# Peptides against a protein of PDB entry 8YR4, part 27

Target 1, 309 residues: chain A of PDB entry 8YR4
Amino acid sequence: PRGSPALQLVVLICLGLMGLERALNVLVPIFYRNIVNLLTEKAPWNSLAWTVTSYVFLKFLQGGGTGSTGFVSNLRTFLWIRVQQFTSRRVELLIFSHLHELSLRWHLGRRTGEVLRIADRGTSSVTGLLSYLVFNVIPTLADIIIGIIYFSMFFNAWFGLIVFLCMSLYLTLTIVVTEWRTKFRRAMNTQENATRARAVDSLLNFETVKYYNAESYEVERYREAIIKYQGLEWKSSASLVLLNQTQNLVIGLGLLAGSLLCAYFVTEQKLQVGDYVLFGTYIIQLYMPLNWFGTYYRMIQTNFIDMEN

## One batch from the design tools (peptide; aimed at target 1 R181 L240)

Design b2_p15_2_s2 (made by RFdiffusion4, then SolubleMPNN; from b2_p15_2, 11 letters changed)
Fold by OpenDDE base, seed 1:
Structure b2_p15_2_s2 (fold): chain B 309 residues (1-309), chain A 15 residues (1-15)
Amino acid sequence: as target 1 above (309 residues)
Amino acid sequence: MEEERERLRELLRSE
């Protein structure tokens, strides 16, 4: 935001908080590892209690499974409200200015309420897209990269390779299956709108329908439209189950391969018991935001199409 | 799950 130094500072703070969230995603598993190692070594209570307290504090800052529940994430979201409002208002004013530059012929051909609804959709799409890219997509990709680097440096290159292959396969399959699924969803939505339009048209023309005693005919046509809709809905829902199952299988295989390898290295005394727990915890942490990646990708596609119209 | 999350986001945007 070039116009307000205060908002620029808020953006910098939000970027700093985002960096802190990435650091917490690495530190939390490390402290959990250290607890397991201290318990295994029967370490003195004072060192254990300090490490547990530090872990719980870091976990409070990080939050739970949905990265949105942590103190740092909530603080970032709170600070970002002002930036979002400023950005939204700026986009709305730009669209509104552009609408005033359009020809009288364009305005006479459209209802003012439809134009405003298109403008509101356009602004919400742009601001939503930017927020999802900056706060969900980019951070998730960063966490994957950080994870690969971490496992490659502190474990063995084989762990980094397993994570790389697992995450690359996961992302690729998520994109491919989501693109395939988008066709079914578009067909479903189009048929839903057509079914609703038919019902509205039949009800608006109820006098004509009654005059011709055509109520049974209109009901049967509506039934056919519903059956066609339900067939598309089933395909959409079934494709979602397939996506979720495919994602679960990829993560399950990656977790299996990495856990077996980690267990083997622990038996060879090359790794500690805490390292096994760290690996499992870290993979689960990577999985949580990735489960939303298909949603984000679809939202990006929808918002991009809504911006082109 | 994903569709329910989208519905939840649409609901949260409509408030």
Scores: peptide ipSAE 0.019, ipTM 0.584, DockQ to the pose 0.081
OpenDDE base, seeds 2, 3, 4, 5: peptide ipSAE 0.000, 0.019, 0.016, 0.000; ipTM 0.342, 0.590, 0.556, 0.353; seed 4 fails the geometry check

Design b2_p15_2_s3 (made by RFdiffusion4, then SolubleMPNN; from b2_p15_2, 10 letters changed)
Fold by OpenDDE base, seed 1:
Structure b2_p15_2_s3 (fold): chain B 309 residues (1-309), chain A 15 residues (1-15)
Amino acid sequence: as target 1 above (309 residues)
Amino acid sequence: DEALREELLALLRSE
């Protein structure tokens, strides 16, 4: 945001908090590893209690699940409200100014309420895209890269390779299957709009339908349109289940390969029991935001198409 | 998970 040093400082603080979230994603598994190692070694209660308390505090800061509800994420979201409002207002004013520069012929063909609804959709789409890119897509890609580097440096290079192959295959299949399903979603939306238009046209011509006793004919045509819509809806929903299952299988295979390799290195006394728990915990932490990557990719594609129109 | 977010995003676009 040019012109407000206060909002620039808030952006820098939010970027710092995003960096802290990346650090927590590495530290939380490390502290959990240390707890398991201390339990295995039968360490003194004072050392164990301090490490457990530190882990719980770090876990409170990190949170968990899709779109982390941790203290750091909530603080970032709270501070970002003012930046989002400034960005939204700037985009809205740019769209509004551009609408006033458009030809009188463009305005005469449209109702004022339709023009405002296009402006609101445009503003929401741009602001939403920027928020998803900055707070979900980029951090998830950063966490994957940090994970590959961490496992390559502190574990054997084979662990870094497993994470790299698993995440590369996951991202590639997510993109390919999401692009493949986009055709089913577009066909569904087109048929939904056609079914709605048919219902509106039948209701607008209600007097003519009554005059010819054609109510049964209009109901039958509407039923055929619904059946055609439901056939496309089923293809869309089934393709989503296929995406989710494909993602689950790729992560399951990566978790299996890496967990077996960790277990082998623990039996060879090259790794500790805690390192096995670290690998499993870290892969699950990477998986949680990745479940939404297909939704983000599709949202990006849809909003780019909606901005070109 | 993705289906639930599509419904949530559709709800957030309808408000």
Scores: peptide ipSAE 0.021, ipTM 0.618, DockQ to the pose 0.087
OpenDDE base, seeds 2, 3, 4, 5: peptide ipSAE 0.014, 0.016, 0.000, 0.019; ipTM 0.506, 0.596, 0.361, 0.603; seed 3 fails the geometry check

Design b2_p15_2_s4 (made by RFdiffusion4, then SolubleMPNN; from b2_p15_2, 9 letters changed)
Fold by OpenDDE base, seed 5:
Structure b2_p15_2_s4 (fold): chain B 309 residues (1-309), chain A 15 residues (1-15)
Amino acid sequence: as target 1 above (309 residues)
Amino acid sequence: SAELYAQLRALLNSE
């Protein structure tokens, strides 16, 4: 934010907190591994109690993973409110200024309430997209890279390769299937608008419909439009289930391959039981923000489609 | 999930 050193400091603090979240995402699985190893070795209570207490404290700071309500995430979200408000206000003023620069013919052809609704949607879309990019996309990519580096350095290089292939395939399939789904969503939205327009037209002309006793005809015509809409909605919903299932399959295969490899190395006494638990926990932690990524990528595409209209 | 997307879309449409 240009012109407010206080807001610039808040942005820097938020970036620092994002870095701390990345460190916690690595440390929490490590401490959990250490607990499992200490329990397996029947270590003295003092060492175990200290490690458990440290783990619980780190888990409180992290929360349930990336995007959870952990203390660090909540503090970041709280501090970001002022930055979001500044950004929103700036976008609103830019849109409002642009609307005043538009030709009188453009304003005469549109209802003022519709113009304001488009402006508000535009502002919400831009601010939502920026917040999503900064707080979900970039951190998730960072967590993947950190994960690959960690597994490549502290485990066998094969684990880093499995994570890389799994996450790359997951991201690629998420993009490709989401782009494919956009066609069904556009068709659904067009049919929804057409169905609403027919309902509004029938209700505005209700006197004419009553005069001709055409109520049954208008109801049947509306029913046909609903059935056509539901056919497109089903395709959109089914394509979403297919996306989710494809994502689950990719993560499941990555988890299977890595878990089998961990189990093999534990059997060969090259890894400890805690390392198996670490791998499973870390992969699940990476999956949580990626599941959101598929949802938000759809939101991004929707907002772009809604801005083109 | 589809529900979380619907809730997020509802939240984005309610602001």
Scores: peptide ipSAE 0.016, ipTM 0.473, DockQ to the pose 0.086
OpenDDE base, seeds 1, 2, 3, 4: peptide ipSAE 0.015, 0.000, 0.010, 0.014; ipTM 0.485, 0.319, 0.432, 0.461; seeds 1, 4 fail the geometry check

Design b2_p15_3 (made by RFdiffusion4)
Pose (drawn by RFdiffusion4):
Structure b2_p15_3 (pose): chain A 309 residues (1-309), chain P 15 residues (1-15)
Amino acid sequence: as target 1 above (309 residues)
Amino acid sequence: SLKEYIEENEISNSL
């Protein structure tokens, strides 16, 4: 924010809260391991109670589910509401002030609905792009790197390889399948618009009664168009199911390999009992934000082209 | 009848 000083402080607080969320993402599974290790060795009730309370408090600060739930990141959403409102207002006012100074030929040439749709979509694009990228893409790519470093240095060497290969395969397959699915989605959307246009035309022109008893003909053409649309929709949704299945298979294979290796190492007195639940929890924690990357890829590309317009 | 039929068989997008 160029103008106001009160908002730059809020931006800095938001970035600090994002860092704190990354620290909590690392910290909570460590406390879960410590609790399990203390539990297996018959520890007194005092230290166990205090450690349990601390773990619960950390789980409360971190998202109880999917990271979009914690007290942190919600304070962030609140402050970002206050900040993103300023950018939205400024961009809308700049567009509106520029549209009122263009010459007459320009306005006589182009329609109003198209010009206004471009402007609205542009403002929404800038806003969304800032929110998607800064608060949902980079933090997850940072979480993957931090996890790779933690497992490769403080846990063992092989688990770094396991996490690296699993995440690399996940991202590559997600992007590859997403481009194909986008082609299918566009093909389906064009037909949906054509079907709606046919229905609107049939409704507006109540001449069907005049030039024939052509109600049945208008009904049949509408059915044919609906069938064509349904075929294209089935293709697109089946592609979506395939994407979900391939992502789930990749994560499952990574979990299986990591769990088997951790169990074997625990039986050989190399790792403690808590390391198993540490690995499992951390793998699930990494998986939860990765579920929404095909959508982020699609939205970033679309919003980039819209901003360019 | 034509209008009612069109409204009952209106398309929707599930994606």

Design b2_p15_3_s1 (made by RFdiffusion4, then SolubleMPNN; from b2_p15_3, 7 letters changed)
Fold by OpenDDE base, seed 4:
Structure b2_p15_3_s1 (fold): chain B 309 residues (1-309), chain A 15 residues (1-15)
Amino acid sequence: as target 1 above (309 residues)
Amino acid sequence: KLVEYILENAITSTL
């Protein structure tokens, strides 16, 4: 934030907290592994109690992982409120200044209330997009890369390859299916707006509708518009279920392949029982934010489209 | 244009 060294420091603290979240995403599974190994080895209660207490403390800091309400994520979100307010205000003032620099002919051709509504939507879309990129998309990609590196170094190159293939396939299918879904969502939103406009026009002209006794006709036209909307809504909702199921299948296959390989390496005494639990825990932690990745990608696309208009 | 200007200014205002 140019002109506020205090807000620049808050941004640096938020970036530091994001780095801490990445460290916690690795440490929490490691401590969970260590608990399982200590339980398997029948370790002394003092060592076990310390490791469990440390795990619970780290889990409180992490929460559920990326996109969860952990202490570090909540603290980051709290600190970011002032930065977001500064950025929003700066963008709103820049848009407002730019609108005043536009020709009188441009202003006469548009309703002032519509221009302000477009400006507010544009500001909200940009600030939202940047927040989703910085706090959800980039961290999730970082956690995937960290995971691939970690499994390749500490387990075997085969585990890193499974995670790489699983996550690459997941991301690719998420993008492709989300782009396909965006067509259905646009059609749904257009039909929703058209259905709403018909209802508003009918109600604004209610005297004319009453004069012609056309209430039944207007109700039937509204019903037809709702049925047409619901047909598009069904396609949008069914395509979301298909996305979620495809994502679940890819993660399930990756979890199956990696878990079977890990179990095999445990039987060969190359890995410990705790390493099996670590793999499953880490994959589930990667999956949790990825469930929302299709929503984030769609918000990115929608915000870009709303910006082209 | 307006979007690029908003994006550049939002990025430069966030940094």
Scores: peptide ipSAE 0.035, ipTM 0.758, DockQ to the pose 0.016
OpenDDE base, seeds 1, 2, 3, 5: peptide ipSAE 0.030, 0.031, 0.029, 0.030; ipTM 0.734, 0.738, 0.731, 0.731

Design b2_p15_3_s2 (made by RFdiffusion4, then SolubleMPNN; from b2_p15_3, 7 letters changed)
Fold by OpenDDE base, seed 1:
Structure b2_p15_3_s2 (fold): chain B 309 residues (1-309), chain A 15 residues (1-15)
Amino acid sequence: as target 1 above (309 residues)
Amino acid sequence: SLAKFIEENAITSTL
C-alpha cells in the first residue's frame, strides 16, 4: 500500500504469518510421526508427554487443516482487515474519480444507481479475488511444492512422484471440468434472467392480460420457462456432483498408491510406523484446501464475467 | 475496460 509505512509493515507481517503456516503444515505431521514412533518404542513418559504437548500446541497454531480456523490464520485475518479496508477505499475512490472523468453522453445513456451498483460489485469482486489468490491459491500451491520436495528428500523419489502425479492430475481435471461446467452455469443464469423478465413484463401488463382473459396463457408460458430453467439447473448441479466425485477418486487413488508403498517400506524396515501416519496425515491436509479450489475457480470466472458487462 | 482498470489499481493499491 503506497503512502502508509504502517500498512506496508502489516503486509510484511501477514506474509511472515503465511510462511509460518507453511512451516506448521510440515511440522504438525512430523511431531505426530514422532509420537507414534515413541509409542512403538515404549519410550519414557517424560519424553512422550513433552512431544504430545508440543504437538497439541503446534496443532492449536495450525488449526483444523482448513487454513481458516487456526490461531495464526485468525491473527493474519485480523491484521489484514486494515489492509483490505485501505485497498477497498482506494479502489472505490479511483472508480468514482474515473466515472466523473467520463463523458456526459456515457452518463445520459445509463441509470446512475445501476452504474454505482456495477462499480460496488466490481470493487467487492476484485478485492475478494485478490484476497482469495493471496491467502488460498498461492499457499495451497506452495504446500504442494513443499510436499513434493519433502517426500522426495526424506522418504523416496517414488513418494514425491506419486504426490506430483496425483496433484497435477487433480488440478488439471479440476480446471478442465470447471471450464466445461461454466457453459451450463452461463446457460442457467441467462434462462433465469429471461424467466424473471417475462414474469415482470406479464405483471406490469396485468390490466391488458386481464382485459383479454389471457391469464391461463401467461401462466402456461411461465411454466414452460420454469421447466426449461430446471433442465439447465439439473445439468449444472449434476456436473458439480461429477466434479466432486472425480476429485475424490483422484485423491483416493493417490492415497491408496502412496499408503500401499509406505506400508511396504515399513515391512522392509526402511521406514517406521510413524512415517505411514505422516504420509496419510499430510495428504489429507493437502486435500482439505484443494476441495475448495473448484468452488473458487468458479467464483473467479463468475466475477470476471460480471465485470465484462 | 473498467475491469482492467480496477485490476491494475487493486494490485498497485495492495502492494
Scores: peptide ipSAE 0.034, ipTM 0.716, DockQ to the pose 0.017
OpenDDE base, seeds 2, 3, 4, 5: peptide ipSAE 0.032, 0.031, 0.032, 0.032; ipTM 0.710, 0.711, 0.733, 0.707

Design b2_p15_3_s3 (made by RFdiffusion4, then SolubleMPNN; from b2_p15_3, 8 letters changed)
Fold by OpenDDE base, seed 4:
Structure b2_p15_3_s3 (fold): chain B 309 residues (1-309), chain A 15 residues (1-15)
Amino acid sequence: as target 1 above (309 residues)
Amino acid sequence: SLAEYLKQNAITSTL
C-alpha cells in the first residue's frame, strides 16, 4: 500500500503468517505421525504427553488446514481488514475519478443506478480477485509443491510422483470443467437478467397491463421465463455436481494409490505405521482447499471478465 | 484498458 508504511508492515506480517500456515500444514501431520509411532512403540508417558500437547497447540494454530478458521488464519484475516479497506477505497476513488473523466454523452446514455452498479462491481471484482489469489490460490499451490517435495525427500520418489500426478490431473480437470461450466453460468446469468427485466417492465407498465386485462398473459410470459431460467440453472448446478464428483474421484484414486503403496512399504518395514497416517492426513488437508479451487478459478475468471466490461 | 490500470494500481496499492 503506497503511502502507508503501517499498512505495508501489516502486509508483511500477513505474508509471514501465510508462511507460518504453510509450515503448520507440514508440521501437524508430522506431529500426528510421531504420536502414532510413540503409541506403537509404547513410549514413556512424558514423551507422549509432550508430543500430544504440541500437536494440539499446532492444530489450534492451523485449524482444519487451508481455508479453515485456525488461529493464524483468523489473525491474518483480522489484520487484512485494514489493507482491504484501503485497497477498496483506492479502487472506488479511481473508478469514480475515471467516471468523471468520461464524456457527457457516455453519462447521458446510462442510468445513474447502472453507473453505480458498474462502479461497485469493478471494486468488488478487483478486491475479490486479489483476495482469492493471495489467500486461496497461491497458498494451495504452495502446499501442493511443499507436499511433493516433502514426500519425495522423506518417503520415496514414488509418493512424490503420485501426489504430483494426482494434483496435476486434479488442477487440469478443475480448469477444463470450470471453463466448460462457465458457459452454462453465463447463459444462466443472462436469462436471470432477462427474467428480472421482464418482471420490472411488466410492473412499471402496470396501468397498461390493467387497461388491456393482460395480467394472465404477463404472468404466463413470466412463468415461461422462469422455466427457461430453471433449465439453465439445472445445467449450471448439475455441472457443479459433476465438477465436485470428478474432483472427489481424482483425490480418491490418488489417496487409494498412495495409501496402498504406503501400507505395502509399512508391511516391508521401510515405513512406520505413523507414515501411513501422515500420508492420509496430508492428502486430506490438501483436498480441503482444492475442493474450492474450481470456485476460486471461476471467481477469478468472472472478476477478470467483469473488469473488461 | 481501465482493467489493466485498475489491476496495476490495485497490485501496487496492495504491495
Scores: peptide ipSAE 0.022, ipTM 0.620, DockQ to the pose 0.016
OpenDDE base, seeds 1, 2, 3, 5: peptide ipSAE 0.021, 0.019, 0.018, 0.018; ipTM 0.574, 0.559, 0.570, 0.578

Design b2_p15_3_s4 (made by RFdiffusion4, then SolubleMPNN; from b2_p15_3, 7 letters changed)
Fold by OpenDDE base, seed 4:
Structure b2_p15_3_s4 (fold): chain B 309 residues (1-309), chain A 15 residues (1-15)
Amino acid sequence: as target 1 above (309 residues)
Amino acid sequence: SLAEYIKKNAITSTL
């Protein structure tokens, strides 16, 4: 945020809090592992109580992982409100100034209400996109990389490879299926706008419709437009279920492969029981934000496309 | 385009 050193400091604090969230995403599973190991070893109560208290405190700071309402995430979101308001206001003023620099011919060819709606959608779209990139997409990718490094260093290269293959396949399928879904969404939105326009035109011409006793005809045409919309909505919704199920299957297979391998290594006394719990906990923590990654990628794509129009 | 202008200015306004 150029021109406000206070808001620049708030951005730096928010970036620091994002770094802390990444550290918490690793530490919480580690402390949970340590609790399981201490319980297995029948460790003294004082060591166990300290580790449990530390785990609960770290879990309060983390919450449910990336995209959850943990203390650090809430504090980041709270601090970001002022940055978002500054960015929104600056973009709105830049758009408004640019609209005043445009030719009278450009303004005469457009309805003022449509221009304002495009400006407002453009502002919300860009500010939303930046927030999703910075606070959801980048952190999720960072957590994946940190996970691959962690499992490769502290478990075995095979665990790092499983996480790498699982997450790479997940991201690739998420992108491909999301791009495929974007076609259905565009068709749905186009038909929604056409259905709305038909209803508005029928109501604006109410006197003409009454004069010709054409109410039944206009209702039937509106019904046909709704049925056509619902057919496209069904394709959009069904494609979302297919995305979610594909994502769930990939994570399930990765969790299965890694959990079986971890259980095998525990049986061979190469890993502890707590390491099995750590692996499962960490994969589930990676999955939580990834479930929304398709929505984030689609929002990014939509915001890029809605800006081209 | 208006969009590229918005995009460029939003990125430069957030930084």
Scores: peptide ipSAE 0.047, ipTM 0.764, DockQ to the pose 0.018
OpenDDE base, seeds 1, 2, 3, 5: peptide ipSAE 0.044, 0.034, 0.045, 0.045; ipTM 0.760, 0.754, 0.763, 0.762

Design b2_p15_4 (made by RFdiffusion4)
Pose (drawn by RFdiffusion4):
Structure b2_p15_4 (pose): chain A 309 residues (1-309), chain P 15 residues (1-15)
Amino acid sequence: as target 1 above (309 residues)
Amino acid sequence: SVAAVEAAKMEEEAS
C-alpha cells in the first residue's frame, strides 16, 4: 500500500503471522512425539499433564484441520480483509476514471457489457492473484522444503529421499494432468453456453405456435443439445476423478514406504516409538494443503491472462 | 477426509 502507513504495519503483521504458522507446523508433531515417548516410559502425572496441555494449545493455534482453521491465519484473514479492501478500491477507481476520458469513437466501437466485464474480472484477478500466490502457494512450497530439511538432518537420511521423491512426483503429476483437464473443461463450457442460448431463443420466440405445431421439434433439438453437453461434462468430470486418484496413489505410496521403514528401524532399537506417529502426522499435514494445487494452477493462469487484458 | 475433499472438488466443478 503506497499511501497509508497504518496498512503497511498490518501487512508486516500478516507476514509475521504466516511465519508463525510455518513454525507451528513444524512444532506440533514434535510435541506429539514427546507426549507419546513420555507415555511409553511410565512418566508421572504432572509432566504428562503439562505437556498434554501445551500440545493441545499448539493444536489450537495451528489449524485443527487443513490449516484454514487455526486462530492464527484467521487473525491473518481479518487483517488481510482490511488491507485487500484498499487495493480493490484503488484499482476499481483507476479503471473507472480512465474509462471516462477515452474519445467517442472508442465508445461507439465496443459494447459496454464486454468492457465492464474485462474491468471487473481484472480487479478480481489482481486481488485473487495476490491472495492465492502469497498466502497459499509459497507457504506450501516452503513447508515441503522445511520438512525435507528436518527429516534429512534430525530424523535420518532415507526419509529425506522418501519425502523428496513423493512430493516431486505429486507436483509433476498434478501439473501434467491439469493441463489435459483444462482442455476438456473449455470444450464442455462452450457447449453449455450454446445450450443456454438455444433455450433462451426458443423461449423468446413464441412463434412456434404460428408457423407450425413445432413444440415437439423445439423440444427435440433441446434434448439433442442437452445430450451433447452431458457427454462433454462426463468427460471432464471423469478426468477430475482420475486426477484425484493419481494424487491419492502417490501420497499413499509415500506413506507406505515411510511407515514400513520407520517400523523396521524402531524394531532395531534405532528410533523411538514416537517417531512413527511423528512421521505419520507430518506426512498427513503435508498432504492436506497439496490437495488444492490443480485448482491453484488453473486459477493463477486464468487470472494472469485476465490481468494482462 | 479424502472422500470429503473429493466431494468438495466435485461441488466446485459443478458450480

Design b2_p15_4_s1 (made by RFdiffusion4, then SolubleMPNN; from b2_p15_4, 14 letters changed)
Fold by OpenDDE base, seed 3:
Structure b2_p15_4_s1 (fold): chain B 309 residues (1-309), chain A 15 residues (1-15)
Amino acid sequence: as target 1 above (309 residues)
Amino acid sequence: LDELILQQQLEAFKA
């Protein structure tokens, strides 16, 4: 937002909070490691209590599960509302101004309600996509890079390599399977629209259908359209399960390889028991936002195609 | 989960 220094400051604060989330994603596993090591060493209660309290506080800031439920993410989301509203309003005004510059012939060919729906879908699509890219895609990629660097520096180059190969394979397979899946989703959406159009046409021509006693014929045609839709829906849903399972297998193999290597280094007294727990917790923490990456990629593709049309 | 949230987000993008 170039026009308001206050909104620019809010954007900078949101970027700073995103940086803090990245730091928390490293610190939370480290503090959890330290707890496990202190428990293993039978450390004094005062040291344990301080480390546990610090961990719980950091975990409160980070949030659990989806990184979106932590205090820092909630604060970011709250501050971003004003930036989103400003961006939305600016896009709406640009579209509205452009619609007023269009020829009378263009307006006469379209119902005003359809034009407004296209404008509203266009604004929501662009603003939501940009927010999604900035707050979900970029941070997830940053967490992967930070993870690779962290494991390479503090463990061994082999751990960094395992994380790199696992995440690279995960992202590549996610893209490839999502592109393959997008064909089934497009076919499903086309058949959904055709099924809906048949229902609308039958209902708009209700008097004609009644006049010819064609209700049974229209119901059967609608049933056939539903069956065709459900066949495409099944392909879409089955392709999603295949994507999720493929993703889970890649992460499972990475977790297995890294966990075995950690266990080996713990037996060789090169790493502590807490370092084994850290690796497992950190990989699972990286996996949670990555599970959404297929969704992100598909949204990006859909919104780019919808902007070209 | 991805598809339900994408469907909800695409419905929120279609709304």
Scores: peptide ipSAE 0.020, ipTM 0.593, DockQ to the pose 0.184
OpenDDE base, seeds 1, 2, 4, 5: peptide ipSAE 0.019, 0.017, 0.019, 0.018; ipTM 0.575, 0.549, 0.568, 0.578

Design b2_p15_4_s2 (made by RFdiffusion4, then SolubleMPNN; from b2_p15_4, 14 letters changed)
Fold by OpenDDE base, seed 5:
Structure b2_p15_4_s2 (fold): chain B 309 residues (1-309), chain A 15 residues (1-15)
Amino acid sequence: as target 1 above (309 residues)
Amino acid sequence: LEEQIFQEQLEAFRA
């Protein structure tokens, strides 16, 4: 971004964070291997506990699964919001300025009805996604229940309790934070519509704007509307990052508690090394669809709200 | 990311 050294620094930080994500992708498997080796060698509990804690911390930073929502990724996404907004605003202003430079014939020939048809296509696509989301939510809940039963039967009841508490907290926080975010999203959508209406009104009055050479004034008014929109968009996007980070934290705490407990029972010869590998793999497998569950719930809520309006 | 992917998919469907 030319003209803002602060945003250039943020871009460099984001690139650095992307490099850190690549380093974590290598380090996490190495630490996991080290845990397995230490468990096999019957290493002292203190060394094992430090290695497990370090692994879980690295996993918290990395995240996991498709669309990893690790701390580093969330921090990158959070910092990138302002850079994206700067770029979007610049592109929108360039397009809007260019539209005011176009011929009167181009403006008179454009039917406002085509813009409405694009909006309707968006709505129909969202409705089709609802069915896909419901078909993914039910299996995800089933997988959680199966996981709780499995750990309660084949492991100690404490593992089942940890998974139950982790998943219950995850789901509850996902719902509560998503409902809270919906307020910001509604405000954003209302301001988007108002910003679009101003752009349309300016373009409908193109003849008058051109007659008075007021293009610069209309561009500045549009810029102010975009800045106001971007203030609300930032709240929406930042609240999403907060949701993802909260989810990552809950899973990280569950993974920490369960992995430490599993490692402890392996040191007491109550569980095998394979059981530790199984537990870690299973929790990560449960986390992958749960990450999507947060998105699914948000989309479902959005569609319900958009249907009520 | 998923909302961005979803918005990008929605934008890709709008294009």
Scores: peptide ipSAE 0.019, ipTM 0.579, DockQ to the pose 0.061
OpenDDE base, seeds 1, 2, 3, 4: peptide ipSAE 0.019, 0.009, 0.015, 0.008; ipTM 0.549, 0.510, 0.531, 0.482

